Peptides against a protein of PDB entry 2QAS. Designs and how they scored, part 31

Target 1, 120 residues: chain A of PDB entry 2QAS
Amino acid sequence: PPEDLMQYEAMAQDALRGVVKAALKKAAAPGGLPEPHHLYITFKTKAAGVSGPQDLLSKYPDEMTIVLQHQYWDLAPGETFFSVTLKFGGQPKRLSVPYAALTRFYDPSVQFALQFSAPE

## One batch from the design tools (peptide; made by RFdiffusion4, then SolubleMPNN)

Design b2_p13_8_s3 (from b2_p13_8, 6 letters changed)
Fold by OpenDDE base, seed 2:
Structure b2_p13_8_s3 (fold): chain B 120 residues (1-120), chain A 13 residues (1-13)
Amino acid sequence: as target 1 above (120 residues)
Amino acid sequence: AVPPTPANADYQA
């Protein structure tokens, strides 16, 4: 097949990552997401820029999925990454995740799904 | 679609 010098697939991936950023900004607004919307976010834990407690990340050597619905705090959706406080085993912990680390985004309430290719 | 298992299990509390 012809060589794609425009790199359209990469452009499309970046545009779709913008959907995640926009959704998180809605989730961070006062009152949170409109029910019943909630967000499943899957990311590569070893991707550049991912940060959090070492004991937590060590339990997920490849990918981790988090859900934003009723138990999330201090969600801060930046331009290149977001950070959020969640409870793991009853303990609040803060994660910082670049949008480039994402592999999956899903809202079960409307069955909206996005899949991304992320570096290994 | 089936959602994956989340790490923060008490997300619905």
Scores: peptide ipSAE 0.530, ipTM 0.894, DockQ to the pose 0.499
Fold by OpenDDE base, seed 1:
Structure b2_p13_8_s3 (fold): chain B 120 residues (1-120), chain A 13 residues (1-13)
Amino acid sequence: as target 1 above (120 residues)
Amino acid sequence: AVPPTPANADYQA
């Protein structure tokens, strides 16, 4: 098959990653997510730029899923990554996740799902 | 669809 020198699939995935970024910006706005929306975000924990407590990341050597609904703090959706404070085992922990590390986005309230290819 | 199991704790409405 012919080689796609335009890399259209990568462009499309970048555009769709923009959906996650936009959704997180809505989640970070005053008042939080509009009910009943909530976000399940799955990412590769060993992808470049992923940062968090080592004990937590070691527990999830491949992928980790986080949920944002009611208990998230200091959500900071940047242009290339987002950071957020969540409770793990009752303890607040800070995660920083590049959008490029995402493998799945899901909002159960409307059954909206996105899948992504992400680096290992 | 079934949501994946989250690592963090959150109380769903």
Scores: peptide ipSAE 0.489, ipTM 0.832, DockQ to the pose 0.407
Fold by OpenDDE base, seed 5:
Structure b2_p13_8_s3 (fold): chain B 120 residues (1-120), chain A 13 residues (1-13)
Amino acid sequence: as target 1 above (120 residues)
Amino acid sequence: AVPPTPANADYQA
């Protein structure tokens, strides 16, 4: 088959990553997510730009999933990455995750799912 | 689809 010099698949992936960004921006707005919506986000913990507590990231050498529903604070969805404070083992901790590190996005309330290719 | 187990405390079954 002919080679895609336009890299349409990459464009499509970037567009879909935009959906996650937009969803997080809604989650960050006053009042949070409209019930019953909540977000499950999976990402590669060793991807470039991922940052957080060493003890936490050490527990997840490959992928890590977080959920945003009621217990999330200071969600800051930037243009290239988002940061958020969540509770792990009862303690609030800050995570910073580039959208490029994402591998899965899921909203169970409406069974909406997205999958992405991320750096290995 | 089944959601994966989240690492943080905010899971609602």
Scores: peptide ipSAE 0.475, ipTM 0.831, DockQ to the pose 0.408
Fold by OpenDDE base, seed 3:
Structure b2_p13_8_s3 (fold): chain B 120 residues (1-120), chain A 13 residues (1-13)
Amino acid sequence: as target 1 above (120 residues)
Amino acid sequence: AVPPTPANADYQA
């Protein structure tokens, strides 16, 4: 097949990352996510722009999955990244994750799933 | 489709 110089697949992937951003904006709204919706988000921990506790990120050298349902705080979904406070081993920790680092998104309540290719 | 295991506390298997 001919070479795709437009890189349509990459453009489509970026558009779908917008779904995650929009979902997180709903999660950040007053009252949080409408029950029973909850979000499983997987990302490359070594991707550019990922920020968090070193001990936590070191434990997950490739990918990490987080869940947003009942126990998340100060969710801030920006235009290029989101930040959120979650508990790991009973300790609240702040993560900042660019949407470009995402590899998976899943809402079990409606079996909605997305997969992404993410740069390192 | 089974969700991946999350790292943070907000999950019960």
Scores: peptide ipSAE 0.484, ipTM 0.828, DockQ to the pose 0.411

Design b2_p13_8_s4 (from b2_p13_8, 4 letters changed)
Fold by OpenDDE base, seed 5:
Structure b2_p13_8_s4 (fold): chain B 120 residues (1-120), chain A 13 residues (1-13)
Amino acid sequence: as target 1 above (120 residues)
Amino acid sequence: PVPPPPANADYQP
C-alpha cells in the first residue's frame, strides 16, 4: 500500500486523546461520572512525564491499568496530563500521567474503547 | 471486551 506521508493515523489518535481528556474532565466534575460509567485507563509506565510511587511503577515496568469509578480522589485533568489519587495496597498514592502515555481507554458500561500508540 | 485488571483498588457494588 502507498505510504501515508500525512500520518493520518497519528492525527486521529491525537484527536482521540482529546476524548480521554474530555472524559476525565467529566469524571473530575462535581458528582463524578454518571453511573454506571467508569474508566479503565492503561498507560506506559516508563513514558516521559509519568510520575508515581517507585514501588508501584517498578511492579508494572511496561504498562499499568487504573480504574476510575468509585474510589478516586483529586482528579485533575490538565491539558497535557492528568493526576489522580488512587489506593494501591490500601494506601493512597498520587499518579501523574501524560495523555501521550496512554495506550488504552475503556468504559465497560457502554463498551467504548480506544487504543493508542505510546512512545516506549 | 474485558478490561485488564486494574492496579488500584476500587469498590464495586
Scores: peptide ipSAE 0.540, ipTM 0.860, DockQ to the pose 0.431
Fold by OpenDDE base, seed 4:
Structure b2_p13_8_s4 (fold): chain B 120 residues (1-120), chain A 13 residues (1-13)
Amino acid sequence: as target 1 above (120 residues)
Amino acid sequence: PVPPPPANADYQP
């Protein structure tokens, strides 16, 4: 088969990651997400740029899923990564996740799902 | 589809 030197699939994946970015920006706006929308985000914990508590990341050596609905603070959706404070084991912890590390995005309220290829 | 269990806690009324 002919080689795709344009790397269209990668471009498409990045475009779809843009949906996550846009959704997070809506979630970060005053008032948060319009009910009943909420976000389940899964990412590779060892991907470049992922940062958070060592103890937490150690518990999830491959992937981790977080949910943003009622209890999330200081959500900051940047251009290349987003950061957010969530509670794990009753303790608030800060996570920073590059969009490139994402493997899944899901909004159960409307059954909207996206899947992404991420670095191993 | 059912999403994986979230790692963080989130209040559910």
Scores: peptide ipSAE 0.540, ipTM 0.861, DockQ to the pose 0.444
Fold by OpenDDE base, seed 2:
Structure b2_p13_8_s4 (fold): chain B 120 residues (1-120), chain A 13 residues (1-13)
Amino acid sequence: as target 1 above (120 residues)
Amino acid sequence: PVPPPPANADYQP
């Protein structure tokens, strides 16, 4: 098979990660996401750039899924990563996740799903 | 597809 010197697959992955970034920016806007939209974000907890409470991350050694629906605070979607405050066990925790660490994105309201290749 | 269980349990209204 011919060698893809354009690396189209990587380009496509990057474009798709842009969808997540855009969705999070909508979620961060005043009023939040339009009902009934909500976001399930799955990421590799040991990926470079992932930051959060050690006790929380230790509980999820491989992947972790978070949902942004009603109870999320101070969502800050940057250009390379996003940060958000969520409640775990009743306690608010701050997470910072690079878009490159994502493995799944899903909006159940319209059954929109994306899968990504993330570093081991 | 069915998403895996979210880590943050407090997401309901």
Scores: peptide ipSAE 0.490, ipTM 0.891, DockQ to the pose 0.489
Fold by OpenDDE base, seed 3:
Structure b2_p13_8_s4 (fold): chain B 120 residues (1-120), chain A 13 residues (1-13)
Amino acid sequence: as target 1 above (120 residues)
Amino acid sequence: PVPPPPANADYQP
């Protein structure tokens, strides 16, 4: 097959990562997500730029899934990564996740799903 | 498709 020097697949994935960013910006806006929308986000915990409590990340050595619906705080969707405070085992913890670390995005309310290839 | 179980707790009132 012909060689793709444009790397279209990578560009397409980056664009789709933008969908996640946009969705998170909506989630971060006053009032949060419009019901019943909510977000399941899966990411590689060992990807570059991922940060959070060591005990938490150690529990999920490969991938970790979080849900944003009713209990999320200080969601900050930046240009290259987002950070959010969630409760794990009853304790609030801060996560910082680059969009490049994402492997899955899903909104069950409308069955909208995205899948990404993330470097580790 | 059903997503994997989330790591965080999310209370639904």
Scores: peptide ipSAE 0.537, ipTM 0.860, DockQ to the pose 0.437

## One batch from the design tools (peptide; made by RFdiffusion4, then SolubleMPNN)

Design b2_p14_1_s1 (from b2_p14_1 with P1A A9P H14E)
Fold by OpenDDE base, seed 5:
Structure b2_p14_1_s1 (fold): chain B 120 residues (1-120), chain A 14 residues (1-14)
Amino acid sequence: as target 1 above (120 residues)
Amino acid sequence: APIPLPPPPANDTE
């Protein structure tokens, strides 16, 4: 098959990462996500730029999935990464995740799903 | 959905 020198798939992936960013911006807006929308976000915990409590990240050496529905606070979706406060075992902790670290995005309410290739 | 459901979330959900 012909070699794609344009790397269209990669370009498409980058564009789709924008969907996640946009969704998070909606989630961060006043009033939060419109019910019943909620977001499952999976990311590579060892990807560059990922920041969070060591014990938590160590528990998930490869990928971690978080859900933004009922218990999330101070969601701050930046241009290259987002940060959010979540509770783990009742303890609030802050996570910072670059969009480039994402491997999966899913909104069960409408069964909208995206998968991404992320650096190992 | 085009892909399987994600694994269980790490954070508390209540």
Scores: peptide ipSAE 0.547, ipTM 0.848, DockQ to the pose 0.684
Fold by OpenDDE base, seed 3:
Structure b2_p14_1_s1 (fold): chain B 120 residues (1-120), chain A 14 residues (1-14)
Amino acid sequence: as target 1 above (120 residues)
Amino acid sequence: APIPLPPPPANDTE
């Protein structure tokens, strides 16, 4: 088949990452997400720009999934990455994740799902 | 091609 020199699939992937950014910005607004919406976010823990507690990231050497629903604080969705405070075993920890590190996004309330190509 | 559900979250959910 013909070679895609425009790399349309990559362009589409980047556009879809924008959906996650927009969703997080809604989640960060006053009042948070409208119920029953909540977000499952999966990312490559070793991707460039990922930051968090070493012990936590070591526990998840490949991918890690977090959920933003009941226990999340100080969600800060930037233009290239987002940061958020979550509890792990009762202890609050800060994570910083570039959108480029994402591999999955899911909102169970409406069964909306996205998959992304991320650094191996 | 349905997208599989995500694995359980790592953070506390209650």
Scores: peptide ipSAE 0.550, ipTM 0.846, DockQ to the pose 0.744
Fold by OpenDDE base, seed 1:
Structure b2_p14_1_s1 (fold): chain B 120 residues (1-120), chain A 14 residues (1-14)
Amino acid sequence: as target 1 above (120 residues)
Amino acid sequence: APIPLPPPPANDTE
């Protein structure tokens, strides 16, 4: 097959990552997501830019999935990454995740799913 | 092919 010097697939993936960003911005708006929408987000924990408590990330050396539905606070969706406070075993912890680190996005309420290739 | 469901979430949900 011919070599794609434009890297269209990467462009398309970036566009789709924009869907996640937009969804998170909706989630961060007053009132949060419109029920019953909620978001499952999976990301590579060792990807560049991922930040969080060491104890937590150590438990998930490859990928971690978080859900934004009932227990999330101070969601801040930036242009390149989002940060959010979640509870793990009752303990609030802050995560910062670049959109580029995402491998999966899923909203069970409407069965909308996206899959991405992320750096190992 | 269908995209597999994500694994269980790590954070508290209830």
Scores: peptide ipSAE 0.555, ipTM 0.848, DockQ to the pose 0.737
Fold by OpenDDE base, seed 4:
Structure b2_p14_1_s1 (fold): chain B 120 residues (1-120), chain A 14 residues (1-14)
Amino acid sequence: as target 1 above (120 residues)
Amino acid sequence: APIPLPPPPANDTE
């Protein structure tokens, strides 16, 4: 089969990652997400650019899922990555996740789901 | 095939 020199699949994936970015920007706006919307985000913990507590990341060597619903603070959705403070075992932790590290996005309120290909 | 449901979240929720 002919090779895709345009890399259309990658373009499509990035476009869909833009949906996640847009959703997070809505979540970061005053008032947060409109109820009952909430976001489940799964990402590769060893992907380049992922930053967080070593002890936490060690517990999730491959992927971990976070949910943004009631307990999230200082959500900062940048252009290439987002950062957010969440509680883990009662302890607040800061995570920084590049959109490129995402593998899943899900909003159960409307059953909207996206799946992405990420490194390794 | 349908996209699998996400696993339980790692962070605390109420």
Scores: peptide ipSAE 0.552, ipTM 0.847, DockQ to the pose 0.745

Design b2_p14_1_s2 (from b2_p14_1, 4 letters changed)
Fold by OpenDDE base, seed 5:
Structure b2_p14_1_s2 (fold): chain B 120 residues (1-120), chain A 14 residues (1-14)
Amino acid sequence: as target 1 above (120 residues)
Amino acid sequence: SAIPLPPPPANDTE
């Protein structure tokens, strides 16, 4: 097959990361996500820019999935990363995740899914 | 769906 010097797939992936950002911005807006929408977000825990509790990240050395539905607070979707407070074992913890670290996005309410390649 | 369901979430759910 001919070589794609334009890297169209990468362009498309980058564009689709924008969907996640936009979705999170909607989730962060007053009133939150319109029911029954909720978001499953999977990311590489060792990707550059990912930050959170050491014990939590150590428990998930490769990828971890979070869900934004009923128990999330102070969602702050920036331009390159988002941060959010979630409870883990009853304890609130803050996570900061670059969009580039994402490998999966899923909203089961409408079965909308995206998959991404992420840095090592 | 063409994409399988994600793994269970790490955070607490309700």
Scores: peptide ipSAE 0.547, ipTM 0.848, DockQ to the pose 0.672
Fold by OpenDDE base, seed 3:
Structure b2_p14_1_s2 (fold): chain B 120 residues (1-120), chain A 14 residues (1-14)
Amino acid sequence: as target 1 above (120 residues)
Amino acid sequence: SAIPLPPPPANDTE
C-alpha cells in the first residue's frame, strides 16, 4: 500500500493526547470533576520525564495506572506534563507524568476510552 | 476495535 508521508496517525495521536490534557485541566479547576466523572490514567513508568518515588516506580517496571476520583491533591496540569499528589498505602506521594508517556485514558462514568503509543 | 479496560489503579481510591 502507499506510504503515508504526512504521518497522519502520529498527528491524530498528538491531538488525542490533547483531550487528556484538557480533561485534567477541568479536573484541576475549582470544584474538581463533575460527578460522577473520574479518570483512569495509565502510563509508562520508564518514559522520559516521568518522576516519582523510586520505590513506587520500581514496583511498576512497565506501566502503572492511577485514578483521579476521591483521593488526589494539588493536580497541576501543565502544557507538556501534569503532576499530582496521590496516596499509596496511606502515604501521600507526588507524581509527574508527561502526556507523551500515556498509554491509556478512561472515564468509566461515560465509558470514554483512549489508547496511545508511548516510548518503549 | 474495542479498547480493553485499564488495570486496577495503584493509588488508594477510598
Scores: peptide ipSAE 0.551, ipTM 0.847, DockQ to the pose 0.765
Fold by OpenDDE base, seed 4:
Structure b2_p14_1_s2 (fold): chain B 120 residues (1-120), chain A 14 residues (1-14)
Amino acid sequence: as target 1 above (120 residues)
Amino acid sequence: SAIPLPPPPANDTE
């Protein structure tokens, strides 16, 4: 089969990552997400750029899923990564996740799902 | 073919 020198699949994946970024920007706006929308985000914890508590990340050597619904603070969706404060075992922790590290996005309220290929 | 349920979130939800 012919080689795709344009890397269309990667371009498509990045375009879809843009959906996640846009959704997070909506979530970060005043008033948050419109009910009943909430976001499940899964990412590779060892991907370049992922930052967070070492003890927490150690519990999830491959992937971690977070949910933005009732308890999230200071959501900052940047152009290449987003950061957010969540509680883990009652303790607030800050996570920084590049969009490139995402492997799954899901909004159960409307059953909207996206899957991505991320670096191992 | 139904969409698989998301894995349990690591963070607290309530």
Scores: peptide ipSAE 0.550, ipTM 0.847, DockQ to the pose 0.639
Fold by OpenDDE base, seed 1:
Structure b2_p14_1_s2 (fold): chain B 120 residues (1-120), chain A 14 residues (1-14)
Amino acid sequence: as target 1 above (120 residues)
Amino acid sequence: SAIPLPPPPANDTE
């Protein structure tokens, strides 16, 4: 096939990552997400820009999935990454995840799913 | 083709 010098697929992927950002911004608004919407977000834990507790990330050397539904606090969706406080085994921990590190996004309430290629 | 569901979440859900 011909070489795509425009890299349209990458552009499309970036646009779709924008959907995740927008969704998180809705989730961060007062009152949170409108029920029953909730978000499953999977990301590469070793991707550039990912930040979190060392002990936690060590348990998930490749990918980690988090869910934003009942237990999430101080969600801060920035332009390039989002940060959020979640509980793991009862312990609150802060995660910072670049949208570029995402591999999956899913809202089971409406079965909306997105898949992305992320850095290894 | 449907996208496979993600694995179980790592964080506490309840």
Scores: peptide ipSAE 0.553, ipTM 0.848, DockQ to the pose 0.747

Design b2_p14_1_s3 (from b2_p14_1 with A9P H14E)
Fold by OpenDDE base, seed 3:
Structure b2_p14_1_s3 (fold): chain B 120 residues (1-120), chain A 14 residues (1-14)
Amino acid sequence: as target 1 above (120 residues)
Amino acid sequence: PPIPLPPPPANDTE
């Protein structure tokens, strides 16, 4: 097939990353997500811009999945990344994840799923 | 093909 010099697939993926950003902004609004909606987010832990506790990230050298449902605090969805406080083994920890680092997004309540190509 | 379910979350859920 002919070479796609427009890189339409990459454009489409970037547009779909906007869905995640929009969903997180809804989650950060007063009252949080409307039940039973909750978000599973998977990202490359070594991607540029990802930050968090070293001990935690070391346990997940490739990808890590987090869930935003019952135990999340101070969700801050920015334009290029989001940050959130979650508990791991009972301890609150802050994560900062660029949308470009995402590889999966899933809402089990309506079985809505997205996959993304992130830098490997 | 269908998108597989995500792996278990790393953070505490309940």
Scores: peptide ipSAE 0.542, ipTM 0.843, DockQ to the pose 0.727
Fold by OpenDDE base, seed 4:
Structure b2_p14_1_s3 (fold): chain B 120 residues (1-120), chain A 14 residues (1-14)
Amino acid sequence: as target 1 above (120 residues)
Amino acid sequence: PPIPLPPPPANDTE
């Protein structure tokens, strides 16, 4: 079959990752997300740029899913990655995740879902 | 095809 030298699939993936970034920016704005919206984010913990507590990342050697709804603080959605403080076993911990590391995005309130190919 | 629901979150929830 013909070669796709334009790499349209990659462009489409980047565009969809932009949806996640935009959603997180809405979540970080004053007042947070409009209820009942909330976000489930899954990412590869070993992907380049992922940063967090060693013990936590060791517990999830492949993928980790976090939810942004009731308990999240200092959400900072940058242009290439986002960082957020969450509680794990009652202890606050900071995570930094590149958008490129994401494998899934889901908002249960409207059943909106996205899947992505991420680096290993 | 439909995307399966995400697994339980790792972080604490209210």
Scores: peptide ipSAE 0.540, ipTM 0.845, DockQ to the pose 0.718; fails the geometry check
Fold by OpenDDE base, seed 5:
Structure b2_p14_1_s3 (fold): chain B 120 residues (1-120), chain A 14 residues (1-14)
Amino acid sequence: as target 1 above (120 residues)
Amino acid sequence: PPIPLPPPPANDTE
């Protein structure tokens, strides 16, 4: 097939990353996500800009999935990354994840799913 | 085809 010099797929992916950002902003708003919406977010743990406890990230050398439903705090969705406090084994941990690191986004409540290509 | 379910979340859930 002919070469796509416009890189439309990449542009589309970036646009869809905007959906995730918007969803997280909704989740961060007062009252949080409207029940029963909740978000499964999968990201490459070694992607540039990913930050969190070393022991936690080391446990997931490739990808890690988090869920934002009942136990998440101080969700801060920035323009390029979001940060959130979650509990792992009862211990609160702060994660910072660039949207570019995401590989999957899923809301089971409405079966809305997105998949992304993330840098290795 | 539908996208498969994500793997189990790493964080605590309720």
Scores: peptide ipSAE 0.540, ipTM 0.845, DockQ to the pose 0.700
Fold by OpenDDE base, seed 1:
Structure b2_p14_1_s3 (fold): chain B 120 residues (1-120), chain A 14 residues (1-14)
Amino acid sequence: as target 1 above (120 residues)
Amino acid sequence: PPIPLPPPPANDTE
């Protein structure tokens, strides 16, 4: 097959990552997500730009999934990454995740799902 | 084909 010098697939993937960003911005707005919407976000823990507690990231050497529904605070969706405070075993921890590190996005309430290829 | 459901969340949910 012919070589795609435009890299359309990558552009499409980036556009879809924009959906996640937009969704998170909605989640960060006053009042949070409109019920019953909630978000499952899976990302590569070793991807460039991912930041969080060493102990937590070590526990998930490849990927980890977080859910934003009832227990999340200070969600800050930036243009290239988002940060959020979640509780793990009752302990609040801050995570910063680049959208580029995402591998899955899912909202069970409407069965909306996205899958992405992220850096290994 | 349908996208597989995500694995269990790591953070506390309740």
Scores: peptide ipSAE 0.545, ipTM 0.844, DockQ to the pose 0.749

Design b2_p14_1_s4 (from b2_p14_1 with P8A A9P H14E)
Fold by OpenDDE base, seed 5:
Structure b2_p14_1_s4 (fold): chain B 120 residues (1-120), chain A 14 residues (1-14)
Amino acid sequence: as target 1 above (120 residues)
Amino acid sequence: PPIPLPPAPANDTE
């Protein structure tokens, strides 16, 4: 098969990462996500730029999934990464995740899913 | 159609 020197798939993936960013911006807006939308976000915990509690990240050496629905605070979706406060075992903790670290995005309410290749 | 189950979230959900 012909070699894709344009790397269209990679470009498409980058564009789709923009969907996640946009979705998070909606989630961060006043009023939050419109019910019943909620977001499952999976990311590589060892990817560059990922920041969070060591004990938590150590528990998930490869990938971690978080859900933004009922318990999330101070969601701050930047241009290259987002940060959010979540509770783990009742304890609030801050996570910072680059969009490039994402491997999966899913909104069960409308069965919208995206998968991404992330660096090891 | 059935709704696929996402990976279990690490954070508290209640």
Scores: peptide ipSAE 0.554, ipTM 0.852, DockQ to the pose 0.537
Fold by OpenDDE base, seed 1:
Structure b2_p14_1_s4 (fold): chain B 120 residues (1-120), chain A 14 residues (1-14)
Amino acid sequence: as target 1 above (120 residues)
Amino acid sequence: PPIPLPPAPANDTE
């Protein structure tokens, strides 16, 4: 097959990552997501730019999935990454995740799913 | 093919 010097697939994937960003911005708005929408987000924990508590990330050396529905605070969706406070075993912890680190996005309420290739 | 469902979430949900 011919070589794609434009890297269209990467462009398309970036556009789709934009969907996640937009969804998170909706989630961060006053009142949060419109019920029953909620978001499952999976990301590579060792990807560049991922930041969080060592104890937590150590438990998930490859990928970790978080859900934004009832227990999330201070969601801050930036242009390249989002940060959010979640509870793990009752303990609040802050995560910062670049959109580029995402591997999966899913909203069960409408069965909307996206899958991405992320750096190892 | 359908995209696999995400694994169990790590954070507290209830």
Scores: peptide ipSAE 0.561, ipTM 0.854, DockQ to the pose 0.747
Fold by OpenDDE base, seed 4:
Structure b2_p14_1_s4 (fold): chain B 120 residues (1-120), chain A 14 residues (1-14)
Amino acid sequence: as target 1 above (120 residues)
Amino acid sequence: PPIPLPPAPANDTE
């Protein structure tokens, strides 16, 4: 089969990652997400650019899922990554996740789901 | 067919 030198699959994936970025920007806006919308975000913890507490990341050597609904603070959706403060076992911790590290995005309220191919 | 449940979140929720 002919080789795709345009890398359309990657382009499509990045375009869809843009949906996540846009959704997070809505979540970061004053008032937060319109109820009942909430976001489940899964990402590869060892992907380049992922930053967070070593103890936390050690618990999730492959992937971890976070949910943005009631308990999230200082959500900062940048152009290449987003950062957010969440509580884990009652302790607030900061995470920085590149959009490229995402493997799944889900909003149960409308059953909207996206899956992505991430490094390893 | 059943709709897959979202993965269990790592962070605390109310």
Scores: peptide ipSAE 0.560, ipTM 0.854, DockQ to the pose 0.585
Fold by OpenDDE base, seed 3:
Structure b2_p14_1_s4 (fold): chain B 120 residues (1-120), chain A 14 residues (1-14)
Amino acid sequence: as target 1 above (120 residues)
Amino acid sequence: PPIPLPPAPANDTE
């Protein structure tokens, strides 16, 4: 088949990452997400720019999934990455995740799902 | 094909 020299699939992937950024910005607004919306976010823990507690990231050497629903604080969705405080075993920890590191996004309330290509 | 459901979250959910 013909070669895609425009790399349309990559362009589409980047556009879809924008959906996650927009959703997180809504979640960070006063009042948070409208119920019952909540967000499952999966990312490559070894991707460039991912930051968090070493012991936590070591526990998830490939991918890690977090949920933003009841226990999240100080959500800060930037233009290239977002950061958020979550509890793990009762202990609050800060994570910083570039949108480029994402592999999955899911909102169970409306069964909206996205998958992304991320660094191996 | 349909996108599978995400795995269980790592953080506390209560």
Scores: peptide ipSAE 0.560, ipTM 0.854, DockQ to the pose 0.742

